# Peptides against a protein of PDB entry 4Z63: the designs that were tried, part 316

Target 1, 334 residues: chain A of PDB entry 4Z63
Amino acid sequence: LCLGMNDLTGNIPEDLFHLKRLNLLGIQENRLSGSLSREIRNLSSLVRLDVSWNLFSGEIPDVFDELPQLKFFLGQTNGFIGGIPKSLANSPSLNLLNLRNNSLSGRLMLNCTAMIALNSLDLGTNRFNGRLPENLPDCKRLKNVNLARNTFHGQVPESFKNFESLSYFSLSNSSLANISSALGILQHCKNLTTLVLTLNFHGEALPDDSSLHFEKLKVLVVANCRLTGSMPRWLSSSNELQLLDLSWNRLTGAIPSWIGDFKALFYLDLSNNSFTGEIPKSLTKLESLTSRNISVNEPSPDFPFFMKRNESARALQYNQIFGFPPTIELGHNN

## One batch from the design tools (peptide; made by RFdiffusion4, then SolubleMPNN)

Design b2_p29_7_s3 (from b2_p29_7, 15 letters changed)
Fold by OpenDDE base, seed 1:
Structure b2_p29_7_s3 (fold): chain B 334 residues (1-334), chain A 29 residues (1-29)
Amino acid sequence: as target 1 above (334 residues)
Amino acid sequence: SYITTALPEDVLEEERKKLEELQKKRRLE
C-alpha cells in the first residue's frame, strides 16, 4: 500500500491495521500527525514502513518485536522524540533504519549483537548526546553510517578498529575531538571507502604520521575544521582516492607533487587554506581529468553530500559521489 | 565552498518550513 506524496491528514485509519498480509506501507510526504500508532504491531507481515516527511510526534512505539519481517524503517523528517525503542534497537530483521532529522535524544544505544541484518543507519540531525556507541562494530553487516549533526563529544571509540563492515562513515558536525586518534583508529577499517569528518576537531593539527594508511579510501572530506599542519604524507598511499576536500582549514606548506599521481582523483578542493609555493604540474596530468573516464556505477553512500556555498545561498545536494563535477579548487591560498 | 554530510541549515530550514506549511494547512482545516 503506497499512499505517499499526497495531502493526507490526521492519523492512520484503524482499519488499516487489519491488513495482516501487508508487506509495504508507504505514507511518506503527507500531513499525518500525532503519535505513530502502536497498532502497527498488527501488520505482522510488514517488510517496509515509510512514514517519513510527516508531522508525527511523540516517541516511536516499542512494537518492533511484533514485526519480524521488517527490513526497512524510514521515519526521517518528523517530530519524533525520545530514544530508539528497545524492540527496534534489537531487531534482527532490520536492514535499514533512517530516522534523520527528528528530535531523538539521549545516548544512542543499539543492541548490535541482535541487529544481525542492519546494513544502513541514518540518524543524522538529531539530538543524540554522549559518546559514539562503542558496540557499533558488533553490527556485523553495518556498512553505511550517518551520525552527522549530533553531539557525540569525545573521541572515536577504540573498538572501531574492528569495524570491518564499515564502508561509508559520516560524522560531520558532531563535536568530535582528537583527529589523530580518530584517523589512527579508522585506518583499521579495511572496507572504509568514504570518510566525512567536516566541522569537527576545531583547531587541531592534521596528523602527518607516515604510519597511517587507508588502503581503500576513495572519498576523504575533512573541511572547515581549522586544522593546522600540512598536506599529510600518509594520504599519498591511498591510491584509489577519488575525492579530496580539505578546504577551509589552516593548512600550510606546499601542495605536494604526489597529489597529481592519484589515477582516479577527479575532485580536489584545497581552497581557503594557507598553502604556498607553486601549483604542481602533476595536477595538469591527472588521468581522470584528461583521458580516463570515471565509472559512474560505483557504490555510493546512502546519505547525501552537500556543497555548502555562501551562507545566503542554498547548498547543493549530491546523492552520488560522481554527481560532483570534475573540480580543482585551489583558491584563497597564499 | 566545502563539502559536508551534515544537513545544511538552509536545507534544514526548508524541511522545517515544509512541515510548518503542512501544520498551517492543518490548522486552517
Scores: peptide ipSAE 0.556, ipTM 0.883, DockQ to the pose 0.455; fails the geometry check
Fold by OpenDDE base, seed 4:
Structure b2_p29_7_s3 (fold): chain B 334 residues (1-334), chain A 29 residues (1-29)
Amino acid sequence: as target 1 above (334 residues)
Amino acid sequence: SYITTALPEDVLEEERKKLEELQKKRRLE
């Protein structure tokens, strides 16, 4: 049953919960309000639940143990409060959980050992606090993780060195500390292709440790962290790099010539730093900028990117990496 | 400009306004 993008008001009619054979319930982008009914438990055949973009409030009901077929739960842009219900945090069927832009709070707790099918998690823009959950790597299929705009004080857990399933990791503006430790841990994530760390690690030094290696890194964004140091030499070994944003830091020294050796690099932003010297001639030879054939069909994170200009300008949303125009930004360096 | 995956304040505000508008419409009905 797809009732999305209407002007439906009130709550879900109780009679709807009698539909025991219902596989898909989409009621997104309405004016539905109140608590999400516990009677959802009666939809025992439910595979997809989309309640996103509504006015739902209260706690998410703890009824997911009665939904053994549920693969997709989309609840983004509501007023949900509390934590993730225990039954949801233990769901063995759930593939995708999207609860971005809610008012969820407390410690983020998932029973990753039970969540054997979870591959995408979006909990961005909530009120989670405490530490990043150390057991996230136990979610053996978890590929896409957005935890941006929460308050995860502290460091990336050491356990994340075992996060083999992780491909896309968004941690922007999450009060993280110790970039050296974070990179030292995350380099062990063999499948990590996208790493976004913007608005963390305030005033720390970007490590220039030659022992760091990100083999499959395609997208690195560490902007607006006030990071000190220079262009990190370890990055030169990330041969698949497509997008690099280190803008709005306090990086110094020369832009190294190896920056032009990245065959797939089409977006480079080093603006608003303190780089000195000459622009490397190798940048004029970037193959990705000279060739018209950019492969548009590469896998992308499930979470969007935003290009933030000045505080008064509207942010541009990019749903795919290749949505970014080919860019070399070196402005505002002295 | 810089790239972030954190929902920008303007986008957040837009989403909030949309929800508020939806809520206001509900109150008027």
Scores: peptide ipSAE 0.536, ipTM 0.871, DockQ to the pose 0.478
Fold by OpenDDE base, seed 5:
Structure b2_p29_7_s3 (fold): chain B 334 residues (1-334), chain A 29 residues (1-29)
Amino acid sequence: as target 1 above (334 residues)
Amino acid sequence: SYITTALPEDVLEEERKKLEELQKKRRLE
């Protein structure tokens, strides 16, 4: 049953919850309000529940143990409060959980050992506090993680060295500290291709440890962190790099010539730093900018990217990495 | 400009305004 993108108001009719054979309920982009009824438990055949873009409030009902086939739960852009219900945090069937842009609070807790099918988690823009959950690596299929715009004070957990399934990781604006530790840990994530750390690590030094290695890194965004240091030598070994944004930092020194050796690099933003010297000639020979044959069909994160312009301009949303125009930004340097 | 995955404040404000408008309409009904 798909009733999305209407002007539906009030609550879900109780009789709807008697549809025991219903596999898909989409009621997104309406004006539905109040608490999400616990009677969703009666939808025992439910595979997909989309209640996103509504006016739902209160706690998410703890009835997901009665939804053994639920693979997709989309509840983004609501007024949900509290935590993730225990039954949801223990769901063995759930593949995707999207609760972005709610008012969820407290410590983020998931029983990752039970969540054997979870591959995508979007909890960005909530009120979660405390530390990043140390047991996230126990979610053995968890590939896509957005935890941006929460208050996860502290460091990336050491346990994330074992986060083998992690491919796309977003932690923008989450009050994280110790970039050296974070990178030292995350380098062990052998499947990590996308790392976004914008608006963290305020005023720290970007480590230039040659022992750091991100073999499969395609997208690195560490913008607006006020980072000090220089272009990190360890990054030169990330041969698959496609997008690099280190803008709005305090990086110094020369732009190294190896930056032009990245055959797949199509987006480079080093603007608003303190780089000096000449523009490397190798940048004029970037193969990705001279050849039309960039394979557009690479997997992208489930979470969108935003290009934040001046405060007066609406941010541009990019749903895919290849949505970014080929760019070399070196402006506002010395 | 810079790239982020955090929802921009303008987007959040727009979403909030939409929600508020929806709530206000309810008070008039």
Scores: peptide ipSAE 0.506, ipTM 0.857, DockQ to the pose 0.418
Fold by OpenDDE base, seed 2:
Parts: C-alpha cells; sequence; structure tokens
Structure b2_p29_7_s3 (fold): chain B 334 residues (1-334), chain A 29 residues (1-29)
C-alpha cells in the first residue's frame, strides 16, 4: 500500500492494521500526526515501512519482534522521541534503519549481535548522548553509518578497530574528542572509503604519524575543527583519494608536492588555514582534473553531503561525491 | 566553504518548510 505524497491527516485507520499480507506500507510525505500505532505489530508480513516526512510524535512502538520480515524502516523527518525500541534494536531482519532528523534521545543502544542484516544506519540529527556504542562493529554487515549531529562525547571506541564492514562513516558535529586516537583506530577499518569528521576535535593537533594508513580512503573530510599541525604525511599513501577537505583549520607549513600525485583527486579544499610556501606544481598535473574520464558510477554513501559556504548562506546538498565540482581551494592562507 | 554531513540549520528549516508546503499543496488539490 503506497499512500505517500498525499495530504493524509490524523492517524492511520485501525483497520489498515488488519492487512496481514501487506508487504509494503508507504505513507511518507503526508500530515500524519500523533503516535505511531502499536497496532503496526499486526502487519506481520511487512517488509518495508516508510513513515518519513510526517508529523509523528511520541516513542516508536516496541513491536518489531512481531515484524519478522521487516527489512526497511524509514522514519526520517518526524518528531519521534525516546530511544530505539528494544525490539527494533534486536531486529534480525532489518537491513536499513533511517530515523534521521527526529528527537530521539538518551544512550544509543543496539544489539548488534542480533541485528545480523543491518547494513545502513542513519540516526543523524537526533539528541543521542553519551558515548558511541562500543558494539557497533558487532553489526557484521553494517556498511553505512550516519551519526552526525548528536552528542557522542568522548573518543571513538577501541572496538572500532574491528569494524570491518564499515565503508561510509559520518560523524560530523558529534562532540568527538581525540583525533589521534580516532584515526589510529579507524585506520584498521579495511573497507573504510568515506570518513567525515567535520566539527569535531576542536583545537586538537592533526596527527602526522607515518604509521597511520588508510588504504581504501577515497573521501576524507575533517573541516572546521580548528586543527593544528601540518599536512599529514600518512595521507600520501591513500592512493585512491578523490576528495579532501581540511578547510577551516589552523594547519601550517607547506602544501606538500605529493598532494598532486593522487590520480583520482578531483576535489581539494585546504582553504582557511595557515599554509605557507608555494603552490606545488604537481597540482597542475592532477590527472582527474585534466582528464574527462572520471568514472561517475561509484558506490556512494546513503547520507548526503552539505557544502556550507557562509553561516548565513544556504547550504548546497550533494547526494553523490561526484556531484561536487572539480575544485582546488587554497584561499585564505598565509 | 566546508563540507559537512551534519544537517545545517537552514536545511533543517527547509525540510520543515518543505513538509509544510507539501501539506499545503495537497490541501489545494
Amino acid sequence: as target 1 above (334 residues)
Amino acid sequence: SYITTALPEDVLEEERKKLEELQKKRRLE
């Protein structure tokens, strides 16, 4: 049953919950309000539930143990409060959970050992607090994680060294501390291709440890952290780098010549730092900027990127990495 | 400019407005 993009108001009719054979319920982009009914439990054949872009409020009902076929739960842009219900946090069928832009709060708790099918998690822009869940790596298929704009104070858990499934990790503006520890841990994520850490680690030193290595890193964004230090030498070994944003930091020293050796680097922003010296001539030899044959069809994160120009300016949304224009920004340096 | 994955305030407001506009448009149809 697909009822999305209508002007439906009020609650879901109770009789709808008698549809025991219903596989898909899409009621997104309506004006549905109140609590999400517990009677969703009666939809025992449900595979996809989309309630996104509504006016739902209250706690998400703890009925997901009665939805053994549920693979997709989309609830973004609602007013949900509370935590992740226990039955949802233990769902063995769930592949994708999107609850971004809600008012969920408390400690984030997922039983990752039970969530054997979870591959995409978007909990960005909520009110979660405490630490990052140490057991996230136990979600053995979890590839895409957006936890941006929460208050996960402290450090990246040591257990994330074992986060082998992780490919796309978004942690922008989540009150994280200790960038050295974070990078030291996350380098062990062998499948990590996208790492976004903007607005964390305030005033810390960007580590220049030659022992750090991110083999498959394509996208690194660590902007607006007030980071000190220089261009990190360890980054030179990330040969697949496509996008680098280290803007709005306090980085010093020269821009190294190896920055021009990245064959796939098409977006470079080092603006609003304290870099000195000459612009490396090697930047003029960036193959990605000289050749038109950039493969546009690469896997991308499920979460969007935003380019924030000015505090007052409207942010531009980019759903794909290759949506960014080829860019070299070196402005506002010394 | 800088890149972030945290929803900017303007985007949050836009999402709210979009929801409201969608709701209004459907009322007019």
Scores: peptide ipSAE 0.544, ipTM 0.877, DockQ to the pose 0.722; fails the geometry check

Design b2_p29_7_s4 (from b2_p29_7, 13 letters changed)
Fold by OpenDDE base, seed 4:
Structure b2_p29_7_s4 (fold): chain B 334 residues (1-334), chain A 29 residues (1-29)
Amino acid sequence: as target 1 above (334 residues)
Amino acid sequence: SYITTAEPESVLEERRKELEELQKKRRLE
């Protein structure tokens, strides 16, 4: 049953929960309100539940043990409060959990040993606090993780060295500290292609350790961290780099010539730093900017990106990396 | 400008206002 993108208001009719053979319930992008009924437990055949972009409130009901076939739960952009229900945090069937932009709170706890099918987790823009859950790497299929805009004070857990499934990782504005430790740990994630760390590590030094290596890194965003240091030499070995944003830091020194050697680099923002010297001539030879054939069909993170301008409350949303225009931004340096 | 994955304040504020308006209506009923 798909009723998304309407102007539906009120609660879900209770009679809807009598549909025991229902595989898909999509009621997203409405004005539905109230609590999400516990009676969703009656939808025992449910594979996909999309209640996103509504006005739901209260706690998410702890009924997911009665939904053994549920693979997709989308609840982003609601008013949910409380924690992740125990049955949801232990769901063996769940592939994707999206609860971005809610008011969920407390410590983030998932039973990753039980969540054997989880491949995408979006809990960005909530009120989670404490530390990053050390057991996330136990979610052996977890590829996409957005935990942006929470309050995860501290460091990236050492256990993340074993996060082999991790490909897309977003931690923007999550009160993280120790960028050296974070990069030292995350370099062990051999499948990591996208790393977004904007608005963390305030005033720290960007490590220039030649021992760091991100072989598969395509997207690196570490903007607005007030980072000191220079362009890190270790980044030159990330041959697959497509997008680099190090804007709004305190980086110094020259822009190195190797920045133009990235064959796939189509977006470069080094603006609002303290770089000096000449613009590398190699930037004028970037193949990605001279060729019209951009492969638009590459795998992308499930979480959205936002281009934030100044201190504006508004931002442009980009759902795909290749949605960004080819860009070289070197402004506001010296 | 810079790239982030944190939800913009405008999106949060819009949803907050809608929820508050709804709560106000319910209190008046």
Scores: peptide ipSAE 0.566, ipTM 0.898, DockQ to the pose 0.368
Fold by OpenDDE base, seed 3:
Structure b2_p29_7_s4 (fold): chain B 334 residues (1-334), chain A 29 residues (1-29)
Amino acid sequence: as target 1 above (334 residues)
Amino acid sequence: SYITTAEPESVLEERRKELEELQKKRRLE
């Protein structure tokens, strides 16, 4: 049943929960309100539940143990409060959990040992506090993780060295500290292609450790951290780099010539730093900017990106990396 | 400009207003 993208108001009719053979319920992008009924438990055949972009409030009902076939739960952009229900945090069937842009709070706890099918987790823009859950690497299929805009004080857990499934990781504006430790840990994530760390590590030094290596890194965003140091030499070994945003830091020194050696680099923002010297001639030879063949069909993170302009409350949303225009921004480095 | 994955304040504010309006309507009902 797909009722998304309407102007539906009120609550879900109770009779809808009598549909025991229902595999898909999509009621996204409406004005549905109230609590999400516990009677969802009656939808025992449910594979996909999309209640996103509504006005639901209250706690998410703890009924997911009665939904053994549920693979997709999308509840982003609602008013949900409380924590992740225990049954949801232990769901063996769940592939994707998206609860981005809610008011969920408390410690983030997932039973990753039980969540054997979880491949995408979006809990960005909530009110989770405490530390990053150390057991996330136990979610052996977890590829996409957005935990941006929560209050995860401290450092990236050492256990994330073992996060082999991790491909897309977003931690923007999560009060993280110790970028050196974070990068030192995350370099062990061999499948990591996208790393977004914007608005963390305030005033720290960007490590220039030649021992750091990100083999498959395609997207690195570490903007608005007030980072000191220079362009990190270790980044030159990330041959697949497509997008680099280090804007709004305090980076100094020259822009190195190796920045132009990235064959796939189509987006470069080094603006609002303190770089000096000449613009490397190698930047004029970036193949990705001269050739039209950007492979649009590459896997992308499930979480959205936002281009924040001029500290405005408004941002442009980009659902895919390749949605960004080819860009070289070197402004405001005087 | 810079790239982030944090929701913009405008989106949050819009939802907040809608929720508040809805709560007001329910109280009048």
Scores: peptide ipSAE 0.556, ipTM 0.889, DockQ to the pose 0.370; fails the geometry check
Fold by OpenDDE base, seed 2:
Structure b2_p29_7_s4 (fold): chain B 334 residues (1-334), chain A 29 residues (1-29)
Amino acid sequence: as target 1 above (334 residues)
Amino acid sequence: SYITTAEPESVLEERRKELEELQKKRRLE
């Protein structure tokens, strides 16, 4: 049953929950309100539940043990409160969980040993607190993780050295500390292609450790962290780099010539730093900016990107990395 | 400008207002 993108209001009719053969319920992009009924447990054949972009409130019901076929739960942009229900945190069938932009709170706890099918987790823009879950790497298929805009005080867990499945990681504005430790850990994530760390590590030094290596890194965003230091030499080995945003930091020194050697680099923002010297001539040789053939069909993170304008509460949303225009921003350097 | 993956404040504020309006309506009902 697909009822998305309408102007539906009120509660879900209770009789809808008697549809025991229902595989897909999509009621996204409406004005549905109230609590998500516990009677959803009666939808025992449910594979996909999309309640996103509504006005649901209250706690998410703890009935997911009665939904053994549920693979997709999309509840982003609602008013859900409380934690992740225990049955949801233990779901062996769930592939994708999206609860971004809710009011979920408490400690984030997932039984990753039980969640054997989980490949995408979006819990960005909630009220989770405490530390990053140390057991996330136990989710052996977890590829996409958005935990942006939560309050995960502390450091990236050491256990993330073993996060082999991780490809896309977003932690923007999550009160993280110790960028040196974070990068030192995350470099072991051999499948990591996208790393977004904007608005963390306030005032720390960007490490220039030549031992750091991100082999498959395509997207690195570490903006607005007030980071000190210079352009990190270790980044020069990330030959697949496509997008680099280090804007709104306190980086100094010259822009190195190796920045022009990235064949796939189409978006570069080094603006609002303290870089000095000349613009490398190698930037004029960026093949990605001269050739129109950017492969638009590369895998992208499931979470959205936002280009936040200065002092604006508004941002442009980009659902794909290649949605960003080819850009070189070097402005507002000394 | 800079790139982030955190929801814009404008989106959050809009949803907050909508939720508050709904809560008010329910109280009047």
Scores: peptide ipSAE 0.562, ipTM 0.894, DockQ to the pose 0.365; fails the geometry check
Fold by OpenDDE base, seed 5:
Structure b2_p29_7_s4 (fold): chain B 334 residues (1-334), chain A 29 residues (1-29)
Amino acid sequence: as target 1 above (334 residues)
Amino acid sequence: SYITTAEPESVLEERRKELEELQKKRRLE
C-alpha cells in the first residue's frame, strides 16, 4: 500500500493494521501525526515500512519482534523521541534503518550481534549523546553509517579498526575530538570509500603522518574544522580520490603538485584556507575535468549531502556524489 | 560553501514549527 506524497492528516486508521499480508506500507510525505501505533505489530508480513516525512511524535513502538520480515524501516523527518526500541535494536531481518532528522535521544545502543542483516544506518540529526557505539563493527554487514549532527563527544572508538564492512561513514558536526586518532583508526577500514568529518576536531592539526593510508578512499570531506597544518602527504596515496573538500580550515603551505595526479578527482575545494604559492600546473590537466567519461554508476552513500553556504539556513541537497558539479575552488586563500 | 551531511537548519526549523503548531491545535481541542 503506497499512500505517500499526499496531504493525509491525522492518524493511521486502525483497520489498516489488519492487513496481515501487507508487504509494503508507504505513507511518507504526508501530515500524519500522533504516535506510531503499536498495532503495526499486526502487519506480520511487512517487509518495508516508510513513515518518513510526517509529523509523528512520541516513542517508536517496541513491536519489531513481531515483524520478522521487516527489511526497511524509514522514519526520517518526524518528531520521534526516546531511544531506538529494543526489538528494533535486535532485529535480525532489518537491512536499512533510517531515522534521520528526529528527536531521538539518550545513548545510542544497537545489538549488532543480533542485527546480522543491517547494511545501512542513518541516525543523523538526532539528539543522541554519549560516545559512539563501540560495538558497531559487530554489525558485520553494516556498510553505510550516518551519525552526523549528534552529540557524540570523544574519539572514534578503537574497535572501528575492525569495521571491515564500513564503506560510507558520516560524522559531520558530532563534537568529535582527536583527528589523528580518528584517521589512525579509520585507515584500517579496508572498504572505506567515503568519509565525512565536517565540523569536528575544532582547531586541531591535520596529521601529516606518512604511515596513514586510505587505499580505497574516493570521497574525503573535512570542512570547517579550523584545522591547522598542510596538505597531508598520506592523501597522495589515495589514487581513487574523486572528491576532496578541505575548505574552511587553517591549512597553510603550498598546494602540492600531486593533487593533479588524481585521475578521478572531479571536485576539489581548498577554499577559505591559508594556502600560499602558485597553483600547480597539474590541476590544469586533471583528466576527470577534461574527459566526459566519468563513470556515473558508482555506488554512493545512502545519506544525502548538503552544500551549506556560510550563515545560510538553507543548503542545496545532493543525493549522489556525482551530483556535484565538476569543481575546483581555491578561493579565499591568503 | 562547504559540504556537510548534517540536515540544514531550515529543514529543522520547518519541522519544529509544524510540530509546535500541531501541539497547539491539540491543546485547543
Scores: peptide ipSAE 0.558, ipTM 0.894, DockQ to the pose 0.350

